Peptides against a protein of PDB entry 3C66. Designs and how they scored, part 86

Target 1, 189 residues: chain A of PDB entry 3C66
Amino acid sequence: KSWANLFEKNDFFFRYKFYLEITAYTRGSDEQHLKWSGLVESKVRLLVMKLEVLAGIKIAHPFTKPFESSYCCPTEDDYEMIQDKYGSHKTETALNALKLVTDENKEEESIKDAPKAYLSTMYIGLDFNIENKKEKVDIHIPCTEFVNLCRSFNEDYGDHKVFNLALRFVKGYDLPDEVFDENEKRPSK

## One batch from the design tools (peptide; made by RFdiffusion4, then SolubleMPNN)

Design b2_p19_2_s2 (from b2_p19_2, 5 letters changed)
Fold by OpenDDE base, seed 2:
Structure b2_p19_2_s2 (fold): chain B 189 residues (1-189), chain A 19 residues (1-19)
Amino acid sequence: as target 1 above (189 residues)
Amino acid sequence: AKPPKSELKTSLVFTPEYD
């Protein structure tokens, strides 16, 4: 199967047991988010390259499309909750307490002028070449370098009240519901 | 500087338990 078939959503989120989620968060304007998320997305390829050369990583394969979402985010606590709960099936239900912004509701007066948190999430599928099941894989260094690279691009991106970046290691069975189609079954353990 | 702990939401040191 050609590399093109690896980018089909349905195959990608079933292909790997492990994923690295990279989420750019912005509590601010859509324009601020577009700049921030665009920067983060542009650096994901560099992270992939660094992951691929690590001992024990066989494959680091990026899903090329971001997942976009936005929530009404009236408080800093709401923004912290989004950053805590997003990116895991176990915790994402807590986000139901917030109003998801959709194309259908975005023009509602209560939503239009409300503070928003924007999310753009990139996924990297991970396959490991570990001979011994007891061997640890450490991706902390390349992930740290990636975060530093994104944050250092502009001083404004150092403002954690507005701009945040999260890296999450997730098992396939704990991926957010957004990565699956309505008729798809979540991977089992 | 170390990225804020808040940016690494999970441990990035793991044993890939292949079931």
Scores: peptide ipSAE 0.293, ipTM 0.814, DockQ to the pose 0.480
Fold by OpenDDE base, seed 5:
Structure b2_p19_2_s2 (fold): chain B 189 residues (1-189), chain A 19 residues (1-19)
Amino acid sequence: as target 1 above (189 residues)
Amino acid sequence: AKPPKSELKTSLVFTPEYD
């Protein structure tokens, strides 16, 4: 299969059993989010390189495009809820309590002027080279280095009320609904 | 330093056999 076929959305989210999700969160302006998410996205290649050299990892393949979403986020509690519930099919239904911003509703006065949380999510597909099924894979070191690299870039990114970053290990059957088209069946366990 | 617990939403230590 050509490398070009690996970057088709449908092939990517069915190809791997395991994914690393990297989500940049911003509760503030669109401009703040563009700077923060752009920084995070620019560092994903460094994380991939660090993952690929781990003995238990056969392949670390980044998806080329972020998934973008935004919610009306009037309170700090709403922002904490987004960060807790987003990124897993098991928990994402809780986000239905918030108003998702869409192209259809973004110009509504109540949404236009509302405080927002912006989300940009990058995905890395993982294939493992584990001969012994009891062997543990540990990716906490490269993930910690990645978080520290992003947070240390600008002092403003230390403000957890505005800027957040989350890394989540997820199974293909527990990927968020956003990665699948309406006609696509979610991978089975 | 370890990242804040809020930035690691899942365990990053896992055994693929149970999947």
Scores: peptide ipSAE 0.290, ipTM 0.812, DockQ to the pose 0.425; fails the geometry check
Fold by OpenDDE base, seed 3:
Structure b2_p19_2_s2 (fold): chain B 189 residues (1-189), chain A 19 residues (1-19)
Amino acid sequence: as target 1 above (189 residues)
Amino acid sequence: AKPPKSELKTSLVFTPEYD
């Protein structure tokens, strides 16, 4: 049975206590975002391979599909806010101050012509092999190498006004609402 | 210019079992 069929969406976000979120941000055109997010997504497998060989990591499993969202983003401050608040249930409510682009509203003239921030988020479920409860897991090295790999691919991706990348370590109970279906209850603490 | 906020939004050093 192919690995793809084992990760039916149904339990991935309940299976792990810990997740690594990788978000590609673009404040620009849809074409710019497609190129940037596609690059980031293409490198996630290399990050997984580097995580799997670290002491204390038992499993690093990527979710197969990105989560995609876009916001009306008229200012640079709004773009900084998106990058600060997105990716945690505790902070994502601050994004309600921005207009989320939906299939229902995308044809409105005020949204169609507005500057947008595009987001593509990849998730990696993490399981740990810690013999001693006091042992720390450090994933800074592979994460930093991943960021450098994505940013160095094209000089245009060095423009932080347009292209951004965020890595966030998140507990299952603090995952964004987007990962759960309407009938699914968020994991409790 | 504010230094670009670290692309690492959280600490990536953690103790998994204290949760």
Scores: peptide ipSAE 0.296, ipTM 0.811, DockQ to the pose 0.385
Fold by OpenDDE base, seed 4:
Structure b2_p19_2_s2 (fold): chain B 189 residues (1-189), chain A 19 residues (1-19)
Amino acid sequence: as target 1 above (189 residues)
Amino acid sequence: AKPPKSELKTSLVFTPEYD
């Protein structure tokens, strides 16, 4: 089945027990973020291909639409906090200390001209071929190759003050709230 | 080069527990 047929399914975030989150961060302009996130997004397919050939991986399915968010990010410490706390339901409540930029508030004078951190997050649903519950799966190699590929594309992406990339392995019950509609119940343990 | 540790927010070596 083409990847396109997977996107029509409202059950993507309920279908898998495990997800790989890929977040591109930019503390700078929207133009800088568009270039960086667009690059990262363009490489996700290569990561999927590398995951699919691992013996322990049965399925690696990308959700092709990125989740876009932005925060008022006045300090470097705020930017570090975003990168630490984002991507897990257990920790994302710490982001409530920051002003989320929304369509409703983006034109407010205090938000319009504020420094921002932009986030683009992509998800890969994972299913595993594990017969023995004690067997370990290692996806570190393809993830490392992916990060290196993104970072090596342009020298400007070496500036960690502006551009960051995070990979996070998350269980379905610990996915960020952004992936669920208001009426959707979060997966249980 | 190895990516900075900060780019890998979780362990990517794990035992998938389905229970």
Scores: peptide ipSAE 0.294, ipTM 0.816, DockQ to the pose 0.479

Design b2_p19_2_s3 (from b2_p19_2, 8 letters changed)
Fold by OpenDDE base, seed 1:
Structure b2_p19_2_s3 (fold): chain B 189 residues (1-189), chain A 19 residues (1-19)
Amino acid sequence: as target 1 above (189 residues)
Amino acid sequence: SSPVASSFKTSLVFTPEYE
């Protein structure tokens, strides 16, 4: 099985019980987002390496393709709401209150000049090596190192009004709808 | 630090007992 075949979208989001999702947020220009998300994406491999050496982690497998979305984001409160609600099937329905930017609507006058929040999301599938059901696996250290690495790269990335980074630990049944094709059934609980 | 904590939207501690 070629290494490339391990990244077929169809199997990745059904293969693991747990995922770490990493989202880069930008409320600003597309150019600002491309720089920020590109930086975050470039560092995900380092996070994977740090996760793989933890005794409680059997596998940390990155999905290679980012998921991209953008919303009209007229207020700072909307931007906070996006960061709170995105990345979980339980909460993502709140995003329906915002205008999703699409290829079909991006040239509309009301959307073209509107403030936008851009999102780029990376996924890491996790398999745990828990021999004892009482053992806890804590990934705070490598995740903290990763956040610090991304935020310290440029002083501009310290501006939380523009640039944000979120890490979420999710179960397969609570993955966002964006990771599944229209005909795919969400994993059961 | 407060900025790092705000980046964690969920617990990053896994406990098998909750499966």
Scores: peptide ipSAE 0.480, ipTM 0.853, DockQ to the pose 0.408
Fold by OpenDDE base, seed 5:
Structure b2_p19_2_s3 (fold): chain B 189 residues (1-189), chain A 19 residues (1-19)
Amino acid sequence: as target 1 above (189 residues)
Amino acid sequence: SSPVASSFKTSLVFTPEYE
């Protein structure tokens, strides 16, 4: 990555107090994941457009690149745990019980042929236009439309044993460690 | 829970009291 790309990344995850995380999960093949995540990623722009027109949202800014990860996922319970624990700094330490697939270990026999869960995560930085401290901003409508749009594209994406989609509303201080470089200090509360 | 509701792992409501 160019110095400019690193700077843009670092600025993005410090710029906003709130983020919407969109994670596509696949327990299956890399080909299945590529199709599913590619579909989800292609629809994020439509979600951004729907968020930007909400009166309480000043800015909805997508990060342009997904974060990719994969875990050895031998059981359905492991897959449920990944979906429950991923996407928050408070809970992500539970994933240490699973084997993270890396470039260094992916060719190991015990990992190469193991069942895997693939994750692709997109981030949207949110800035709110709050004139009155009593006004709530609710984004469930555009998020529901987005989930329905992704899930209805192909009947195979209705199989929750293989394909899943998660949305999380996360504060900047609770972003996963993956978004920060090793030398970066996490945003304070 | 509806299939859509299971995709929402947090509340999707922002409350300014948490700023």
Scores: peptide ipSAE 0.502, ipTM 0.856, DockQ to the pose 0.397
Fold by OpenDDE base, seed 3:
Structure b2_p19_2_s3 (fold): chain B 189 residues (1-189), chain A 19 residues (1-19)
Amino acid sequence: as target 1 above (189 residues)
Amino acid sequence: SSPVASSFKTSLVFTPEYE
C-alpha cells in the first residue's frame, strides 16, 4: 500500500495507541488564525524529526490534514475553557455550552460579528519501543523546543490573550469525536 | 508557570504501565 493509503483518515486514528495533539488557538480574526496555525503546522515536521531520534520512540507519524473548528468566544474565561476542555473525549462535552460555528450558522447575525476562538489541531501517531519496557519516554524537551520555536517567530505570538498553543498526549480511545467519521466506532480501552 | 509549561495540557511522559 502506498504511503498515500497510510494517510486514509479511517486507518490513522486506529493505528496507534497514543497520539500527540498539537492545537493552535486564536481569539481574534480569521486572518490572524491563518498566519498562526500555518506557522505551527509548518513546524510540526521539525517536531516529528526530533521525536524520531528519541530512543523510546519507534515511529512518529504526522496526520497531514489539520482539523479546523471555531466557537463563539465572548469572554476570556470561555477561551480558557476551550483550551482546557478541547482535545479529549472525556472533557470535550463541556464545549457544548459554547456555540460551534458551522457552515450552516456562520451567516447568522448573532455569530457573524461575534468574537471567535479558532482552533487548528494536528495529530502525531506514536509507536514506542517496548523492548526497553523499564524506561519512561519523556518528550518534554522536543515539545519545549517546538513551542519556543513557534512562539519566538513573531513578537505578536507572545500575546496569550490572542494566540495559544497546546500539546496533549492522548490515548486512542480518548481522541476527540472530530477525528472519527459518523459510521466509525471509537477504539475501545 | 512558564509560558511553555502552560502549553502542556497533559503529562508528556510515556510509562510502559499504560500498555
Scores: peptide ipSAE 0.528, ipTM 0.867, DockQ to the pose 0.396
Fold by OpenDDE base, seed 2:
Structure b2_p19_2_s3 (fold): chain B 189 residues (1-189), chain A 19 residues (1-19)
Amino acid sequence: as target 1 above (189 residues)
Amino acid sequence: SSPVASSFKTSLVFTPEYE
C-alpha cells in the first residue's frame, strides 16, 4: 500500500490493533486552544520518532489529521469528567451529559457565552514486534518526555485548570465513535 | 500524582497477553 493509503481514515482505524491517543484539552478561549493544540500536534512527530526506535515497536504511524470537538464546560468537575471519559468507546457515553458544541448551535446565546472545553485528538497506530510472547513493551519514557516537552514550552501550559494533555493506550475495538463513519462497523475484539 | 502521571489515562505498558 502506498503511504497515501495509510492516511485514509477508513484504512487507518482498522489497520492496527492498538493506538496511542493524544488529546490536548483547553478550558478557555479558542485562541488558547489553537496555540496549545498546535504545539502538541507539532511535537507528535518527535514522539513517533522515539517510539519507532523502541525494540518492541515495529511501527508507530501517526494519523495526520486531528479530531476536533468542544463541549460546554461550566465547572471544573465537568472538565475533569471530559478528561476521564473521552477517548474510549466504553466511557464516551458519559459525555452525553454535556452539551456538544457544533457548527449548528455555536451561535446560540446559551452556548456562545458559555465556558468551553476544547479537544484536539491525535492518533498513532502501533504495531508491536514481540519475538518473545513474554516481553512487555513500556512506552512511559518517550511519553513522559513528550508531555514534559509540551508542558515546558510555555509557563502558562503548566496550569492544569486550563491546559491538559492526555495519553491513552486504546485497542481498536475501543476507539471513540468519532473515528468511524456512520456506515463503518467498529473493529471486533 | 506528578503532573506527568495525570496525563496517562491508561497503562502505557503493552503485554502480549492483550493480543
Scores: peptide ipSAE 0.528, ipTM 0.867, DockQ to the pose 0.395

Design b2_p19_2_s4 (from b2_p19_2 with K5A L8F M12L D17E)
Fold by OpenDDE base, seed 1:
Structure b2_p19_2_s4 (fold): chain B 189 residues (1-189), chain A 19 residues (1-19)
Amino acid sequence: as target 1 above (189 residues)
Amino acid sequence: SKPPAASFKTSLVFTPEYD
């Protein structure tokens, strides 16, 4: 089945029990983020290919569109908090303490000149080939290779004060609210 | 080199539970 058929039904975030989230973070300029996130996004297909060949992985399907958000981020502690709390429904409410940048508020003087953290998140839906319910799946090697590939592309991406990359394994019921439309109910446990 | 521990927000070794 072509990946294209997954997008027509808008059921991607209901189709799988498990997802791999890949988030590129930038505390800096929009231009810096566009370069960093664009690089990360360009390498996701290589990660998918490496996941698909693992014996425990039946399916690895990327969602083709990134999710974009940005926050006013005055301090390094705020930036660490964003990276800790983002990507899980259980923890994302902590982000309400920060000012979300929107099209409506981006021209406000207090927001326009403020330091910002930019986020771009890619999702991979995972289905597992587990004959034995006790069988462990290990995806740490492909994920490590992916992170190293992205970070090694440019020396500037080694600056953790500016550029970060996080991978999170998430169950469908714990996906961030951003992946669902206002009228969609999140998956149950 | 191993990426910083901060790159992985969850364990990437897991037992998928479908129940």
Scores: peptide ipSAE 0.376, ipTM 0.828, DockQ to the pose 0.487
Fold by OpenDDE base, seed 4:
Structure b2_p19_2_s4 (fold): chain B 189 residues (1-189), chain A 19 residues (1-19)
Amino acid sequence: as target 1 above (189 residues)
Amino acid sequence: SKPPAASFKTSLVFTPEYD
């Protein structure tokens, strides 16, 4: 059975208490981002496989669709802010200081010609098998291997001014607003 | 090589019930 047939898309962000977010960032051209994000996305399955074999992980389920966003990003400081604040509801309000690029505004002269940061975000829902409530889960090894795999694929991806890759562990109630439809209520704590 | 620390925006060592 394909992963797509096991779960309805509609409850994915309500199904798990915990998520691993994988965001590919590009401050450059759309073409650069498509290559970078496409590479990252292609490797997510390898990360899932490595997570699934960890004793503390019962389920690692990837959401099949990336979330795409872009911001006007005139400065390197803005790019750092995006990377710091994105991926958590608690912090994402800081991104309101930046102009989100939308289908409605992308043709505006001030946006069209502006430097942009592109974001592609993949989500992995996590369910844990913890026998002892105090047991720690450690996923840093497979995550490190994943980041190294992506960044070592092409020398260009070593340029942190252009290409970045971030992993964030997030609770369901702290997921970004982008994962919910306008009519959906954010999960409670 | 180790990825830059900036690649991990949160701790990847956690206790799911208490963190």
Scores: peptide ipSAE 0.377, ipTM 0.827, DockQ to the pose 0.448
Fold by OpenDDE base, seed 5:
Structure b2_p19_2_s4 (fold): chain B 189 residues (1-189), chain A 19 residues (1-19)
Amino acid sequence: as target 1 above (189 residues)
Amino acid sequence: SKPPAASFKTSLVFTPEYD
């Protein structure tokens, strides 16, 4: 199979049973988000390298493009809700209470000037080499190092009211709807 | 330092075969 075929969106989100989601959140300006998400994205390769050397991980394969979304986010409670509910098909329906910013609505006066939360999400497909069914895989060390690396880059990124970074381990059947095309059936349990 | 608990939305210690 050509290397190019390994990065087709449709194949990627069906190829693995497990995914690591990395989401950069910004409640602020688009410029703030661009800097923050760009930094996070630039460090994903380092996380992949650290995951690949773990004995229980056979493959850590990054999807090369981020998923971008933004919501009208008038309150801190809304921002906490976004961070709690985003990244899982089981919980993402709670986000329907917020106004999703789209290309169609972004120029509406009520949306244009509204406070926003921006999201950039990177995915890593995981394949495991587990000999024993009772063996646990532990990825907390490389994930902790990654978060610390991103957060320590600039003092401003310590402001949790503006900048956040979340890692989520997700099964293929529980991936957010955003990763599938309208005609695609999500993986079964 | 440990990252804020909010950075990890799921457990990062898991048994893939039971999932």
Scores: peptide ipSAE 0.369, ipTM 0.824, DockQ to the pose 0.442
Fold by OpenDDE base, seed 3:
Structure b2_p19_2_s4 (fold): chain B 189 residues (1-189), chain A 19 residues (1-19)
Amino acid sequence: as target 1 above (189 residues)
Amino acid sequence: SKPPAASFKTSLVFTPEYD
């Protein structure tokens, strides 16, 4: 089935038991984030190609639309908290302590000029060749190569105070709420 | 260079059947 058929059915986040989340973080300007996230997004296809050739990986399918969010982020500690808590349903409720930037509130004086953390998240659905119940799948090499490729593209992306990149392996039942429509029921365990 | 450990928020070595 073509990737186009995945989008037509809105079943991407129900199709796989496992997902790789790739989040680009920026604590800075929207322009900085657009450049950083755009770079990361442009390299996801290379990561997919590297995952597909691993013996334990049967399928690696990217969801091509990024999920975008931003928070008021007044401190470095808040930025670390975002990077720790984001990307899991179990932990994302901690982000409620921060002000989410929305289209409704972005023009408020307290938000407009506030320091912000921007997030762009890409998802890869994973299916495995489980021939042996005890076989471990190891994806750290292609993921490491991917992170190094993104971080080495520009010297500015070495500044961890501004630019961050995180990869998270997540089960379908622990995906963030953002991937489901209001009328969709989260996958059960 | 090897990326910081903080780039990986979970283990990237796993056994899918027990998950």
Scores: peptide ipSAE 0.378, ipTM 0.827, DockQ to the pose 0.445

Design b2_p19_3_s1 (from b2_p19_3 with S1M S2K H6R V13I)
Fold by OpenDDE base, seed 3:
Structure b2_p19_3_s1 (fold): chain B 189 residues (1-189), chain A 19 residues (1-19)
Amino acid sequence: as target 1 above (189 residues)
Amino acid sequence: MKAKARINKDELIFTPEYD
C-alpha cells in the first residue's frame, strides 16, 4: 500500500489496535522546536524500517503528519507534567490545568511572551503477527537507537531542560483526543 | 553517554494482546 494512503487521517487511528507515539518536546522558542521536531520527524522513517524487520511486527505504518500543540509552560515542573501526562487519553485531562496555545489566543499579552512547551507528535500504527501473540515483542532497542540518533545530531539536544523525546506504546482506545475529529468516536477496547 | 529517552522499557517489551 502506498504511503499516500497514510495521509488520510480518516481511518488511520481506527486501523490499528496499537500505536507508537513519538513526541518531540521543546521548552524554548518556536525556532528551537522547529529544528528539533524537524530532525525527529526526518528520522521516523529509519525507526519504521527497524520496526518492520522485527519478527513480531507485521506492519509499522507512520502517520505522515505530525500533531502540533503548545502550552504555556512557566515552570520546569509544568514541563515535566506535560511530558508525563501527554499522549494518553487516561492522563491528558491533567493538561487542562495548563493554557493551551491556540490560533485564537496566541496574540494575547499573557500568552504571546510566556514561556512555552512545544509538542510535535508522530504516530506509527502497529500490527502484530497473530502467530506471535504468545511471544514478547521488544521494540525497546530500535526505539532507544532512534532516540540516540536524534539526540546525538547536535550537542544542544542533550539539554533535557529544553529538548525531550518520548516514545510511548499506546492502545488505540487510549490515544489522545487530538487524533480524532469531533464527530468521531474513540475506538472501544 | 547514551541519551536518556523518555522511554518506559517495560512498555516497549510486551506481548501483543488483541483480546
Scores: peptide ipSAE 0.316, ipTM 0.836, DockQ to the pose 0.570
Fold by OpenDDE base, seed 1:
Structure b2_p19_3_s1 (fold): chain B 189 residues (1-189), chain A 19 residues (1-19)
Amino acid sequence: as target 1 above (189 residues)
Amino acid sequence: MKAKARINKDELIFTPEYD
């Protein structure tokens, strides 16, 4: 049974108390982002395998589809702000200061030719061993190895002005609004 | 060179709290 068929979108973001977010950022062309995000996405399975073998982790389950968004990003400061604020419900409201690119507005003259930041985010649901709930879990090493793997694939991906990669540990109640449907209530604390 | 990742090390070392 393919992992893809196990969880419909609707239950995945309610199933776990903890998530690892993997976000590929690109300030450049859509073609640049497609190559970068595609590479990152192709390596997520390797990260999952490394997480699953950690003693404190019972389950590491990837969501099969990326979440994609893009913003008008005229400055480097805007790009830094996007990377700082994205990925948490507590901070994502700051992104409302930027113009979100949508299918409805992408052909507007002010948006079409504007510099853009592209985002692709993959999610891994994490379940921990109850017996080890009092023990510290360290996922920093496999996450760092993953980043090094992605960034080393092409020298162009070393340019932090264009390409970035973030890994964020997030609790289910603090997931971004984008993962929930309009009629879904986010998990309570 | 360690590729700069936007990773907060302290956030990736945690005790799971199941509230």
Scores: peptide ipSAE 0.316, ipTM 0.838, DockQ to the pose 0.582
Fold by OpenDDE base, seed 2:
Structure b2_p19_3_s1 (fold): chain B 189 residues (1-189), chain A 19 residues (1-19)
Amino acid sequence: as target 1 above (189 residues)
Amino acid sequence: MKAKARINKDELIFTPEYD
């Protein structure tokens, strides 16, 4: 399959058994989120490059488009809940307790002026060198470096009440529902 | 200051199991 085919949604989320999920969170304005998520997204390629050179990683392919979502987020506890529950099919149902902001509802008075949490999520498909089935792969270092790079770019990004960044290792069967079309079946275990 | 990320170190150190 050509490199181009890996950037189509339908093939990408079935192509790998493992994914690295990168989520930029903002509890603040859309403008704040645009700056933060844009920065994070701009650095993903550097993370990919660092992952690709690890001996245990055969392939690290980014999905080129972020997944965008936003929730009414009236409290800090709600923001913590979003960050805890988002990014896994096992836990994402907890987000149903929050109001998802959509194009259809964003102008409603109860939503328009409400505090919001914005999410931008990037995915990296991972394939590993299986020469030794018992060898651990450690991607903690490049992930930490990536976080440090993003967070150090502006002092404002040090405010964890507003800006957060999560990196999660996710199995294909546990990807969030957002990555699949309604007619697509989730990968099996 | 080490930037706090929501990274579970234990999740980023794994043995990839291909069934």
Scores: peptide ipSAE 0.299, ipTM 0.831, DockQ to the pose 0.607
Fold by OpenDDE base, seed 5:
Structure b2_p19_3_s1 (fold): chain B 189 residues (1-189), chain A 19 residues (1-19)
Amino acid sequence: as target 1 above (189 residues)
Amino acid sequence: MKAKARINKDELIFTPEYD
């Protein structure tokens, strides 16, 4: 398959068994989120470069576009719940307790004026060396360095009440529903 | 000081299972 096909959404989320999910969270304004998520997205290439040189990793390919979502988030507890439950098919059903902001409802007064949590999610598809199937792969170091790089860019990004950053290792069958189209079948185990 | 992140270290140390 050509390199060009790697960047097609429908192929990307079926191509790998494993993904690294990077989510930038903002409980604040859309402007705050745009700056924060834009920074995180701009640094993903550096993380990819660090992953590619690990002996256990054969391939690390970023998906080029973020997934954007937002929820009405009236409390800090709601914000914690979003960060705990988002990013896995196993847990994402808990988010049904919150109001998802959509193009259809965003202009409603009750939603427009509500506190919001914004999410921007990037994916890296991972392929591992067969010889290492019996060995543990450790990616926590490059992931931690990536977080430190993003959080240290501006002092404001140290405020965890507003800005958060999560990295999650996800199996293809446990990807969030948002990565699949309505006509696509979720990968099986 | 390590920046606060939502990273589960144990989740990022794994044996890839293809089967």
Scores: peptide ipSAE 0.305, ipTM 0.832, DockQ to the pose 0.567

